# Designs tried in a protein design run: peptides against a protein of PDB entry 3T7K. Part 228

Target 1, 248 residues: chain A of PDB entry 3T7K
Amino acid sequence: KAEKILARFNELPNYDLKAVCTGCFHDGFNEVDIEILNQLGIKIFDNIKETDKLNCIFAPKILRTEKFLKSLSFEPLKFALKPEFIIDLLKQIHSKKDKLSQININLFDYEINGINESIISKTKLPTKVFERANIRCINLVNDIPGGVDTIGSVLKAHGIEKINVLRSKKCTFEDIIPNDVSKQENGGIFKYVLIVTKASQVKKFTKLINDRDKNETILIVEWNWCVESIFHLNVDFTSKKNVLYQKK

## One batch from the design tools (peptide; made by RFdiffusion4, then SolubleMPNN)

Design b2_p30_2_s3 (from b2_p30_2 with S1D M11S T12S L19F N21K E24K E28K)
Fold by OpenDDE base, seed 3:
Structure b2_p30_2_s3 (fold): chain B 248 residues (1-248), chain A 30 residues (1-30)
Amino acid sequence: as target 1 above (248 residues)
Amino acid sequence: DILEKEKPLGSSEEEKEEFLKLIKEVEKKY
């Protein structure tokens, strides 16, 4: 059926997209539309796997979903597109108009607002955002919304090697891991990096660290600090936004 | 439940409701 529908075109584009969807197409596509998309070089995957060499995301806007956050770790992310790309493409193909020479849909007309070439270019870098920021090992509280596994998976996709989960009510200083990184010339290295959910945790961890490891550098942030860093593919250490405690 | 499968991480209840509305709007276009 898809072949018969596409036969009205003299040539077909090859978009070369390996994509996931987030915030759209939750019910998937019908069989004919999947086949049409496949013939146009658009392959949609249900889940993110490194082996699939994903290069595209479909979303209506910037979202803080696991898929969207992880898509910014693709190597590279070539396209971040609105779902209207697929919708308009399929509408044109299913149209009962006369024979067309080609499909007239440009990928660049469907870019997600806020994902610009500066963001795309950073996905071509050999390093991940937290790796560039000298954040290798972090401490994560166990009561984090979204769960430690999902949050940890996103952070690892962006270059954090070790996630230490802290039991906030029971942890001691010995449970807190240092951020073990080599000194770089131009980057502030924080010995202790923590992601927390509430002010009581800030007070607890600040006290534990300062009492036992005096004068060491500490960074305590909210999850939103990580999200903003991912969305920009850059860590801004000059910003106090979503920073709960900082000692340099 | 769509939110059980896919949701904004660390979002408010209001943000979750907006997310659900957004998904439904896209679905109506397809």
Scores: peptide ipSAE 0.390, ipTM 0.905, DockQ to the pose 0.805
Fold by OpenDDE base, seed 1:
Structure b2_p30_2_s3 (fold): chain B 248 residues (1-248), chain A 30 residues (1-30)
Amino acid sequence: as target 1 above (248 residues)
Amino acid sequence: DILEKEKPLGSSEEEKEEFLKLIKEVEKKY
């Protein structure tokens, strides 16, 4: 059925998109529209799998969803597009009135606001954002909103190798893992990196570390610090935003 | 529940409500 609809066009574009959707199209597409999109080189997946070599995200704007955050770890992310791209494309294809010999939809007209070429270019780097920041092992409190598994999965997609979950009420110094990264010649490495939710946790962990491992470097941040780092694909160590405690 | 499958991570209740509104707006266009 899709082939018959598309037969009216002299030339079909191949967009070469392997995409996931977030904040849009939660009910999916009808069978005909999926076939149309497939013929145009647009394949939509329900979940993120590395084997699918995803290169695109559809979202109405920058979102803090798992899918959106993980899309910035694609290798590369080629396009971050508004859902209006698909909507306008399908409308043009289903239109009987337009004697259009060609599909005239430009991907660049549908870019998500705030996802610019600078961000896209960083997804082509051989390293992940936290890897570039010399953060490979972190401590995560167990009471984090969103859950340790989901948060941990996002962080791992962005180069965190090891996530240690801390039971905030019962943890001791021995439960805290160091960020085991070889000192690069010119880069300050934080020995202890922690993501926490409460000021009481900051007091607890700073005391535990300072009492047992004096003079070591400590970074304690909120989840929002990670989110901002992901959205920019850069860690800004000069910013105090979302940093709860820092010892250099 | 859409929020069970897909929600902003570490967001306020206000941000969750905005997210739900946004989804509904997109659905009306398709």
Scores: peptide ipSAE 0.389, ipTM 0.906, DockQ to the pose 0.824; fails the geometry check
Fold by OpenDDE base, seed 4:
Structure b2_p30_2_s3 (fold): chain B 248 residues (1-248), chain A 30 residues (1-30)
Amino acid sequence: as target 1 above (248 residues)
Amino acid sequence: DILEKEKPLGSSEEEKEEFLKLIKEVEKKY
């Protein structure tokens, strides 16, 4: 069926997209549309797997979903596209107007607002955003919305190697792991990095650390700090936004 | 429930509602 539909075009583009969708196409595509997309070099995957070498995300806008956040860790992310790309493409292909010899859909017309070439270029870097920020090991409170597994998976995709889950009510100083990074000359290295959900945790962890390790550097942030860092593919240590406690 | 499968992580209720709205808008276009 797809071949018959596509036979009216003299030349078919090869978009070379290996994509996941977020905030769109939850019900998937019909068999004919999947076949059409495949013939155009567009392969849609249900889940993110490193082996699939994904290079594209479809989303209506910048989203805080696991898929969107992880897509910014693709190597590289080539395109972040609005779902209208697929919609318009399929509409053009299914159009009974016999006179369309060519598909006239340009990927660049469907870029997600806020995912510009500056962001895309950073996905070509050999390092991940938190790796570049010298954040290798973090402490994550167990009561984080979204769950420690999902949040942890996103953070790992962005270069955090070790995620220590803190039981907020029962944790002691010994449960807090240091951020084990080599002293780099040009970057503020925080010995303790913590993602927390509430002010009482800030008070608790700052006390625990300062009582036992008084002169060490501490960074306590909320999840939004991580999200903003991912969205920009850059950690801004000068910003106080979403930083709950900082000791340099 | 779409939100059970895919939701904004650590988002406000307003952001979740907006997300649901966006999904519905896309579904209407396809």
Scores: peptide ipSAE 0.393, ipTM 0.907, DockQ to the pose 0.812
Fold by OpenDDE base, seed 2:
Structure b2_p30_2_s3 (fold): chain B 248 residues (1-248), chain A 30 residues (1-30)
Amino acid sequence: as target 1 above (248 residues)
Amino acid sequence: DILEKEKPLGSSEEEKEEFLKLIKEVEKKY
């Protein structure tokens, strides 16, 4: 069926997209549309797997979903597109107007607002955002919304190697892991990095660390600090936004 | 439930509702 529909076009574009969708197309596509998209070099996957070499995301806007956050770790992310790209493409293809010799849909007209070339260019870097920030080992509280596995998976996609889950009510100083990074001469390295959800956790962890290791550097942030860092593919240590405690 | 499969991470209830609205709007277009 797809071949018959596409046969009216003299030339078909090859978009070379390996994509996931977030905030759109929850019910998927019909079989004919999947075949059409495949013939145009658009492959849509249900889940993110590193082996699939994904290079595209479809979303109506910047979203805080696992898929969107992880898409910014693609190597590289080539395109972040609005769902209207697919919708308009399929509408044009299904149009009974006999005279369409070519598909006239430009990918660049469907870019997600806020995902600019500066962001895309950073996905071509050999390092991940938290790796560049000298954050390799973090402490994550177990009561984080979204769950430690999902949050942890996003953080790992962005260069965090080790995630230590803290049971906030039962944890001691010995449960807190250091951010084991070699002292680079020119970079502010925080010995303890923690992601927390509550002010009471800030008080607890700052006390535990300062009582046992008074001279050490501490960074305590909320999840939004991580999200903003991912959305910009840059950690801004000058910003106090979403930073709950900092001791340099 | 869409939110069981895909949800904004660390979002308010308002943000979740907005997310659901966005999904529905796209579904109406396709």
Scores: peptide ipSAE 0.390, ipTM 0.907, DockQ to the pose 0.817

Design b2_p30_2_s4 (from b2_p30_2 with T12S E17K N21K E27K E28K)
Fold by OpenDDE base, seed 2:
Structure b2_p30_2_s4 (fold): chain B 248 residues (1-248), chain A 30 residues (1-30)
Amino acid sequence: as target 1 above (248 residues)
Amino acid sequence: SILEKEKPLGMSEEEKKELLKLIEEVKKKY
């Protein structure tokens, strides 16, 4: 059926998209539309797997979802597109009135607002955002919304190697892991990096660390600090936004 | 649920409602 529909076009574009969707197409696509998209070089996957070499995300806007956050770790992310790209494309293809010899849909007309070439270019870097920031090992409280597994998976996709989950009510100083990064001469490395949800946790962890390791550097942030760092593919250590405690 | 599939991370309740609305809008267009 898809072949018959596409036969009216003299030339078909090859978009070369390996994509996931977030905030759109929750019910998926019908069989004919999947076949059409496949013939146009658009393959949509249900989940993110590194082996699939994904290069595209479909979303209505920038979203704080697992898929969107992970898409910024693609190597590279080539396109971040609005769902209207697919809608308009399929609409044009299914149109009986348009004796169109060619499909005239430009990918660049459907870019997600706020995902610019500067962001796309950073996905071509050989390093991940937290790797560049000298954050290798972090401590994560177990009561974080979204769950430690999902949050941890996003953080790992962006270059964090080790995630230590802290049981906030029972943890001691010995449960807190250092950020085991070799001191690069010119980079501010925080010995202890923690993601927390509550002010009481800030007070607890700062006390535990300062009582046992008084002269060490500490960074305690909210999850939103990580999100902003991912959205910009840059860690801004000069910003106090979403930083709960910092000791240099 | 839709939200369980989407796995919102650090969204307010308002932002989650907006997300659901956006999903529905796309559904109507497709």
Scores: peptide ipSAE 0.690, ipTM 0.968, DockQ to the pose 0.878
Fold by OpenDDE base, seed 1:
Structure b2_p30_2_s4 (fold): chain B 248 residues (1-248), chain A 30 residues (1-30)
Amino acid sequence: as target 1 above (248 residues)
Amino acid sequence: SILEKEKPLGMSEEEKKELLKLIEEVKKKY
């Protein structure tokens, strides 16, 4: 059926997209449309796997979802596109009226607002955003919304190697792990990095660390600090936004 | 649920409602 539909075109584009979807196409595509998209070089996957060499995301806008956040770790992310790209493409292909010899849909007309060439260019860097920020090992409280596994998976996709989960009510100083990064001269290394959800946790962890390791650097942030860092593919240590406690 | 599949991370209740609306809007267009 797809071949018969596409036979009306003299030339077919190859978009070379390996994509996931978030905030769109929840029910998937019908079999004919999947085959059409495949013939146009558009492959849509249900889940993110490194082996698939994903280079595209479909979403209506910037979203705080696992797939969207992980898409910014693709190597590279070539395109972040609105779902209307697929919709308009399929509408043009299924149209009986137009003696169209060619498909005339430009990918660049469907870019997600806020994902610009500056963001795309950063996905071509050899390092991940948290690697560049000298954040290798973090402490994460166990009561974080979204769950430690999902949050941890996103953070690892962006260069965090070790995630230590803290039981916020029962943890001691010995349960807190240091950020094991070689002291590079550039002054931006925190020995202890923590992601917390509550002010009471800030008070607890600052006391535990300062009582046992008085002169060490501490960074305590909200999850939104990580999200903003991912959305910009840059950590801004000059910003106090979403920083709950900082000791340099 | 739709939200369980989307795995929202640090979204407000309003943002989750908006996400559901956006999903439905795309469904109507396709």
Scores: peptide ipSAE 0.689, ipTM 0.968, DockQ to the pose 0.892
Fold by OpenDDE base, seed 3:
Order: sequence, then structure tokens, then C-alpha cells
Structure b2_p30_2_s4 (fold): chain B 248 residues (1-248), chain A 30 residues (1-30)
Amino acid sequence: as target 1 above (248 residues)
Amino acid sequence: SILEKEKPLGMSEEEKKELLKLIEEVKKKY
């Protein structure tokens, strides 16, 4: 069926997209449309796997979803596109009226607002955002919304190697892991990095650390600090936004 | 649920409702 539909075009583009979707196409595509997209070099995957060499995301806007956050770790992310790209493309292809010699859909017209060339260019860097920020090992509270597994997976995709899950009520100083990185001259290295959800956790962990390991550097942040860092593919240590406690 | 599949991370209830609306809008267009 797809071949018959596409036979009216003299030339078919190859978009070379390996994509996932978030905030759109939750019911998937019909068989004919999948075949059409495949013939145009558009392959849509259900899940993110490193082996698939994904280079694209479809979403209506910037979203705080697992797939969207992970897409910014693609190597590289070539395109972040609105779902209207696929919709308009398929509409043009299924249109009976015009003997179109060519498909006239430019993917650059469908960029997601806020994902600019500066962001795309950073996905070509050999390092991940938290790796560049000298954040290798973090402590994560177990009561974080979204779950430690999903959040941990996103953080790992962005260069965090070790995630230590803290039990908020039972945690002792010995349960807190240091961020084991070599001191670089131009970057603030924090010995202890923690992601927390409550002010009571800030009070607890600051006391535990300051009582046992005096004069060490501490960074305690909210999840939104990580999200903002991912969306910009840069950690801004000068910003106090979403920072709950900082000791340099 | 759709939201469970999307795995929202740090979304407000309003943002989750908006996400559901956006998903439905795309469904109607396709």
C-alpha cells in the first residue's frame, strides 16, 4: 500500500531520522503510515536504547519527561521537532489532488521552541553536561517524585556515573558518598552533591556533613536544578535558582 | 495510564493536565 501511495512522487527525500516521541502519538501510527515514514528514512522507536543511535525527538514543546530529558543526551541530537512535521508530511503524501513531483516539507520549519542551535551544538561535545561540571557521584533521596530509577537513568544519561540512594529517615553520615573527582582549576568541585525534596532533608544532611567532615564543599539542589542544567546543557554554578544549600 | 507511560519528572498537576491536552490535540490532528 505504501509503495502505491509513494509512486506518484518522482523523488523521495531521505530525512535520516531515528526518533522517539513524547507528548504525542501515544497510540502510535497505522501500518501504512509506518511504512511511508520508513521509506522516507524516518524510523520511530518506542524506547531509548544507545544501540539505536537515536538522533531525533518529536514533542509539542519542551517537556519534563524521561524521553525528552534523555534526548538531550543523544550523540548528537540532530533534530528536535514538533509532531506537526509528521502530520503535515503524511497529509501531503495522502493528498489525491496535486501531482506533486516532490515532497515539499522542510524539517527546519518544525523545530521545537527553545531548542536552538546552541543546544544542538552542545550535544556534539565528547562529554556530558554533568561530566563537564565535575559531578560524577551524587546522593539522591528515596522519596523523590518520579522514582529513583527513572531520575537516576536520566542523570546517568547526562554523565553521572554513580547514584547513591539515601533513606531520608535512617540515613547517617556514613551513607553519604563523596563526589570523587580530581580538582580542576576552573570548576567548582563539590565534595558532596545531594538532590533532595524537602527543607527537613537539607537541615539533616547539612548537619550530618558539617559535624563529621568540617569545611568541605556541599551542594544541595532540587530536581529542577538538574532539569534546568539539562535543558541548557550547561551547569551554571553562579545561579542560586533551585539551590537549597551551597558551601564553597 | 498515559501519564505513567510519559513518566513526567517534576511536573505540576497543571502541567500534567496540559500534557494530556497536548496529546489529545495531536491525536485529533493525525
Scores: peptide ipSAE 0.689, ipTM 0.968, DockQ to the pose 0.879
Fold by OpenDDE base, seed 5:
Structure b2_p30_2_s4 (fold): chain B 248 residues (1-248), chain A 30 residues (1-30)
Amino acid sequence: as target 1 above (248 residues)
Amino acid sequence: SILEKEKPLGMSEEEKKELLKLIEEVKKKY
């Protein structure tokens, strides 16, 4: 059926998209549309797997979802597109009125607002955002919304190698892991990096660290600090936004 | 649920509601 529908076009584009969707197409596509998309070089996957070499995300806007956050770690992310790309494409293909010899849909017309060329270009860098920021090992409180596994997976996708989960109520100094990074010349290295959810945790962890390791550098942030860093593919250590405690 | 599938990370309830709205809007267009 898809072949018959596409036969009216003299030339078919190959978009070469390997994509996931977030905030759109929850019901999926019908069988004919899936086949049409496949013939146009558009493959949509249900989940992110590294082996699939994903290069695209469909979303209506920038979202704080697992898929969206992880898409910014694709190597590279070629396109971040609005779902209207697929909708308009399929509409044009199914249109009986338009004796169109060619499909005229430009990917660049469907870019997600806020994901510009500067962001896309950073996905081509050999390093991940937290790797560039000299953040290798972090401490994460266990009561974080979204769950430590999902959040941890996102952080790992962006270059954090080790995630230590802290049980806030029972945590001692010995449970806190240092950020073990080699001194790079151009960047402030924090010995202790923590993601917390509550002000009480800030007080607790700052006390524990300062009582046992008084002269060490500490960075305590909210999850939103990580999100903003991911959205910009850059860590701004000069910003106080979403930073709960910092000792240089 | 749709939200369970989306796995929102650090969204407010208002942002989650907006997400659901956006999903429905796309559904109407397709």
Scores: peptide ipSAE 0.690, ipTM 0.968, DockQ to the pose 0.888

Design b2_p30_3_s1 (from b2_p30_3, 14 letters changed)
Fold by OpenDDE base, seed 1:
Structure b2_p30_3_s1 (fold): chain B 248 residues (1-248), chain A 30 residues (1-30)
Amino acid sequence: as target 1 above (248 residues)
Amino acid sequence: SMKKERLEKEKKEIEESEKNEKEIEEILNS
């Protein structure tokens, strides 16, 4: 069926997209449309797997979903596109009216607002955003909204190697792991990095660390600090936004 | 520079999008 529909075009583009969708296409695509998209070099996957070498995300806007945040870790992310790309493409293909010799849909007309070339270019870097920031081991409170598995999965995609989950009510100093990174001369390395949800946790963890490991460097942040770092593919240590406690 | 203004606009659009998402998440978690 797809071949008969596409036979009216003299030339078919190859978009070379391996994509996931978030915040759109919840009902998926019919078999004919999947076949059409495949013939145009567009493959849509249900889930993110590293082996699939994904290079594209479809979303209506910047989202804080697991899929969107992880898409910024693709190697590289080639395109972040609005779902209207697929909608308009399929509409043009199914249209009976125009003797269109060619499909006239440009990917650049469907870019997600705020995902610019600067962001895309950073996905070509050999390192991940938290790796570049010398953050490899973090402590995460167990009561984080979204759950430790989802949050942890996003952080790992962006270069966090070890996630230590803290039971906020029961944890002691011995439960807190250090950020084990080689001391580089020119970069602020924090020995303890923690993601917390409440001011009471800040008070607890600062006390535990300062009582047992005096004069060590501490960074306590909200989840939004991580999200902002991901959206910019850069950690700004000069910003106090979403930083709850910092000791250099 | 035009490049700086574009980057500032894009940052503002990101920030507005994040605010809207936070509101949606707050609604979904309420």
Scores: peptide ipSAE 0.018, ipTM 0.446, DockQ to the pose 0.036
Fold by OpenDDE base, seed 5:
Formats: C-alpha cells, structure tokens, sequence
Structure b2_p30_3_s1 (fold): chain B 248 residues (1-248), chain A 30 residues (1-30)
C-alpha cells in the first residue's frame, strides 16, 4: 500500500531520522503511515534505547519528560522537531489533488522553539554534561517526585555513573557515597553530591557529613538544578539557583 | 498493558511539565 502511494513521486527524500516522541502521537500511527515514514528514512521508536542510535525527538515544545531530557543526551541530537513535520509530510503524501513530483518539506522549518544550534552543538561533544562537571556518583533521596528510576535514568543518560538512593528518614553517614572523580576537568569537584527535596534533608545530610568529614566539599541541590544543567548542557557552579547547600 | 502504563506515565509527566512551564521559560531565557 505504501509503495503505491509513494509511486507518484519521482524522488523520495531520506531524512535519516531515528526518533522518539513525547507530548505527541499518543495513539501512534497506522501501519501504512509507519511504512511510508520508514521509506522516507524516518523511524519512530516507542522508547529510548542506546542501541537504536537515536538522533531526533518530536515534541510540541520543550518538556520536562524523561524522553525529552534524555534526548539532549543523544550522540548527537541532530533534530528536535515539532510534530507538525510528520503531520504535514503525511498530508502532502496522502494528497490526491496535487500531482506533486517531489516532497517539499524542510526539517529546519519545524524546529522546537528554544532548542537552538548552541544546544545542538553541545550534543556533539564527546562528554556528557555531568561528566564535564566532574559529577559521576550522586546521592538521591528516595522521596523525589517522578521516582528514583525515572530521575536516575535521566541522570545516567547525562553521564552520572552511579546513583545511590538514600532512605531519607533512616540513612546514616555510612549510606552516603562519595563522588570519586579521578580527572580534574574545568569544574568544581565535590566529594559529596546530593539531590534532595526538603530543607530537613539538607539539615540532616550536612550534619551527618560535617560531623564525620568536617573538611569535605559538599553540594546539595534540587532536581531543578539538574534540569537547568541539562537544558543548558552546562553546569554553572557560579549560580546559586536551586543550590540548597554548598561547601567548597 | 505495559505500553498503556508507559503512555499513562508520560501523560502525567506532561501534566507536571505544564504546571512548571514558567520555570522552564525562565531556564531557557536565562
């Protein structure tokens, strides 16, 4: 069926997109449209897997979804596109009225607002954002909104190797892991990095660490600190935004 | 079933993202 529909075009573009969707296409596509998209070099996946070498995300706007945040870790993210690209493409292909000899849709016309070339260029870097920031091992409280699995998956995609989940009410100093970084790159090295949700946790963890390791460096942040770092693909250690405690 | 659960999870994440839209705009404009 798809071949018959596409036979009216003399030349077919190859968009070379391996994409996931977030905030759009919840009902998926019919079999014919999937086949059409595949023939145009557009493959849409249900989930992010490293083996798929994803290079594209479809979303109506910038979102804080797991998929969107993880898309900024693609190697590289080539395109962040509005769903209208697919919609307009399929409309043009299914149009019976226009004897269009060619598909005339440019990817650059469908860029998501706020995902600029500066962000895209950083996805070509050989390192991940938290790797560049010398953050490889973190402590994460178990009561974090969105859940430790989702948050942990995003953080791992962005270069955090080890995530230690802390039981906020029952944890001791012995449960807190150090951020073991061997390479001094251009960033502050903190021995203890923690993501917390409450001021009471800040007080608890600062006390536990300072009572045992008085001279150690500590960074305690909110999840929004990580999100901001991901959206900029850069950690700004000069910013106090979403930093709850810092000891250099 | 697992696909449905994933879609429901994503819908909740979108709703949460929309509640924080102002924060996202502030992040992008900073």
Amino acid sequence: as target 1 above (248 residues)
Amino acid sequence: SMKKERLEKEKKEIEESEKNEKEIEEILNS
Scores: peptide ipSAE 0.426, ipTM 0.899, DockQ to the pose 0.812
Fold by OpenDDE base, seed 3:
Structure b2_p30_3_s1 (fold): chain B 248 residues (1-248), chain A 30 residues (1-30)
Amino acid sequence: as target 1 above (248 residues)
Amino acid sequence: SMKKERLEKEKKEIEESEKNEKEIEEILNS
């Protein structure tokens, strides 16, 4: 059926999209539309797998979903597009009125607001955002909203190698792991990096670390610090936004 | 349907993020 619909076009574009969707297309696509999209080089996946070499995200706007945050770790992310791209494309293809010999839909007209070429270009870098920031081992409190698995999965996608989950009420200094990174010439390395949810946790962890490992560098942040770092694909150590405690 | 569960999960992630922003605002404004 898709072939008959597409036969009216003399030339078909190949968009070369391997995409996931978030915040859109909850009902999915019918079989005919999936076949149409496939013939146009648009393949939509239900889940993110590294083996699929995903290069595209569909979303109405910047979202804080696991899929959206992980899409910024694609190698590279080629396109971040509004769902209207697919909607308008399918509308044009199914249109009986226009003797269209060609599909006239430009991907660049459907970019997600706030995901610019600067962000896209950073996804072509050989390193991940937290790797560039010399953050490889972190401590994460177990009571974090969204859950340690989801948050941990996002952080790992962005270059964090080890996530140590802290039982906030029961943890001791011995439970806190150091951020073991080789000194790069130009960047302050924090020995202890922690993601916390409460001011009481800041007081607890700062005391535990300062009492046992004096004069060491500490970074305690909120989840929003990680999210902002991901959205910019850059860690700004000059910003105090979402930083709860810092000792250089 | 698995799609509905995904939608609910995405909504919950957004809601939890918004709740965290509100709780943080409440903590920062307290």
Scores: peptide ipSAE 0.020, ipTM 0.480, DockQ to the pose 0.191
Fold by OpenDDE base, seed 2:
Structure b2_p30_3_s1 (fold): chain B 248 residues (1-248), chain A 30 residues (1-30)
Amino acid sequence: as target 1 above (248 residues)
Amino acid sequence: SMKKERLEKEKKEIEESEKNEKEIEEILNS
């Protein structure tokens, strides 16, 4: 069926997209449309797997979903596209009226607002955003919304190697792990990095650390600090936004 | 069934993300 539909075109583009969708196409595609997309070099996957070498995300806008955040860790992310690309493409292909000899849809016309070439270019870097920031080991409170598995998976995709989950009510100083990064000469490495949800946790962890390790560097942030760092593919240590406590 | 579950998961993820943003704003403003 797809071949018969596409046979009216003299040339078919090869978009070379390996994509996931978020915030769109919840009902998926019918079998004919999947086959049409496949013939155009567009393969849509249900989930992110590293082995699939994904290079594209479909979303209506910048989203804070696991899929969207992880898409910024693709190597590289080639395209971040609005769902209208697929919609318009399929409309043009299914249109009986236009004896279109050629599909005339440009990917660049469907870029997600706010995902610019500067962001895309950073996905070509050999390092991940938190790796570049010298954040390899973090402490994460167990009561984080979205759950430690989802949050942890996003953080790992962006270069955090070790996630220590803290039981917020029961944790002691001995439960807090250091950010075990070899002191590079030029960069202020925080010995303790924590992602917390409440001001009471800030007070607790700052006290625990300062009472036992008084002279060490501490960074306590909100999840939004991580999200903004991911969206920019850069950690801005000069910004106080979403930083709850910092000791240099 | 599976499509409905996917829709509900994505909606929950968005809602949880938005809820987190609001809760964080409330904590920082509090």
Scores: peptide ipSAE 0.021, ipTM 0.481, DockQ to the pose 0.199

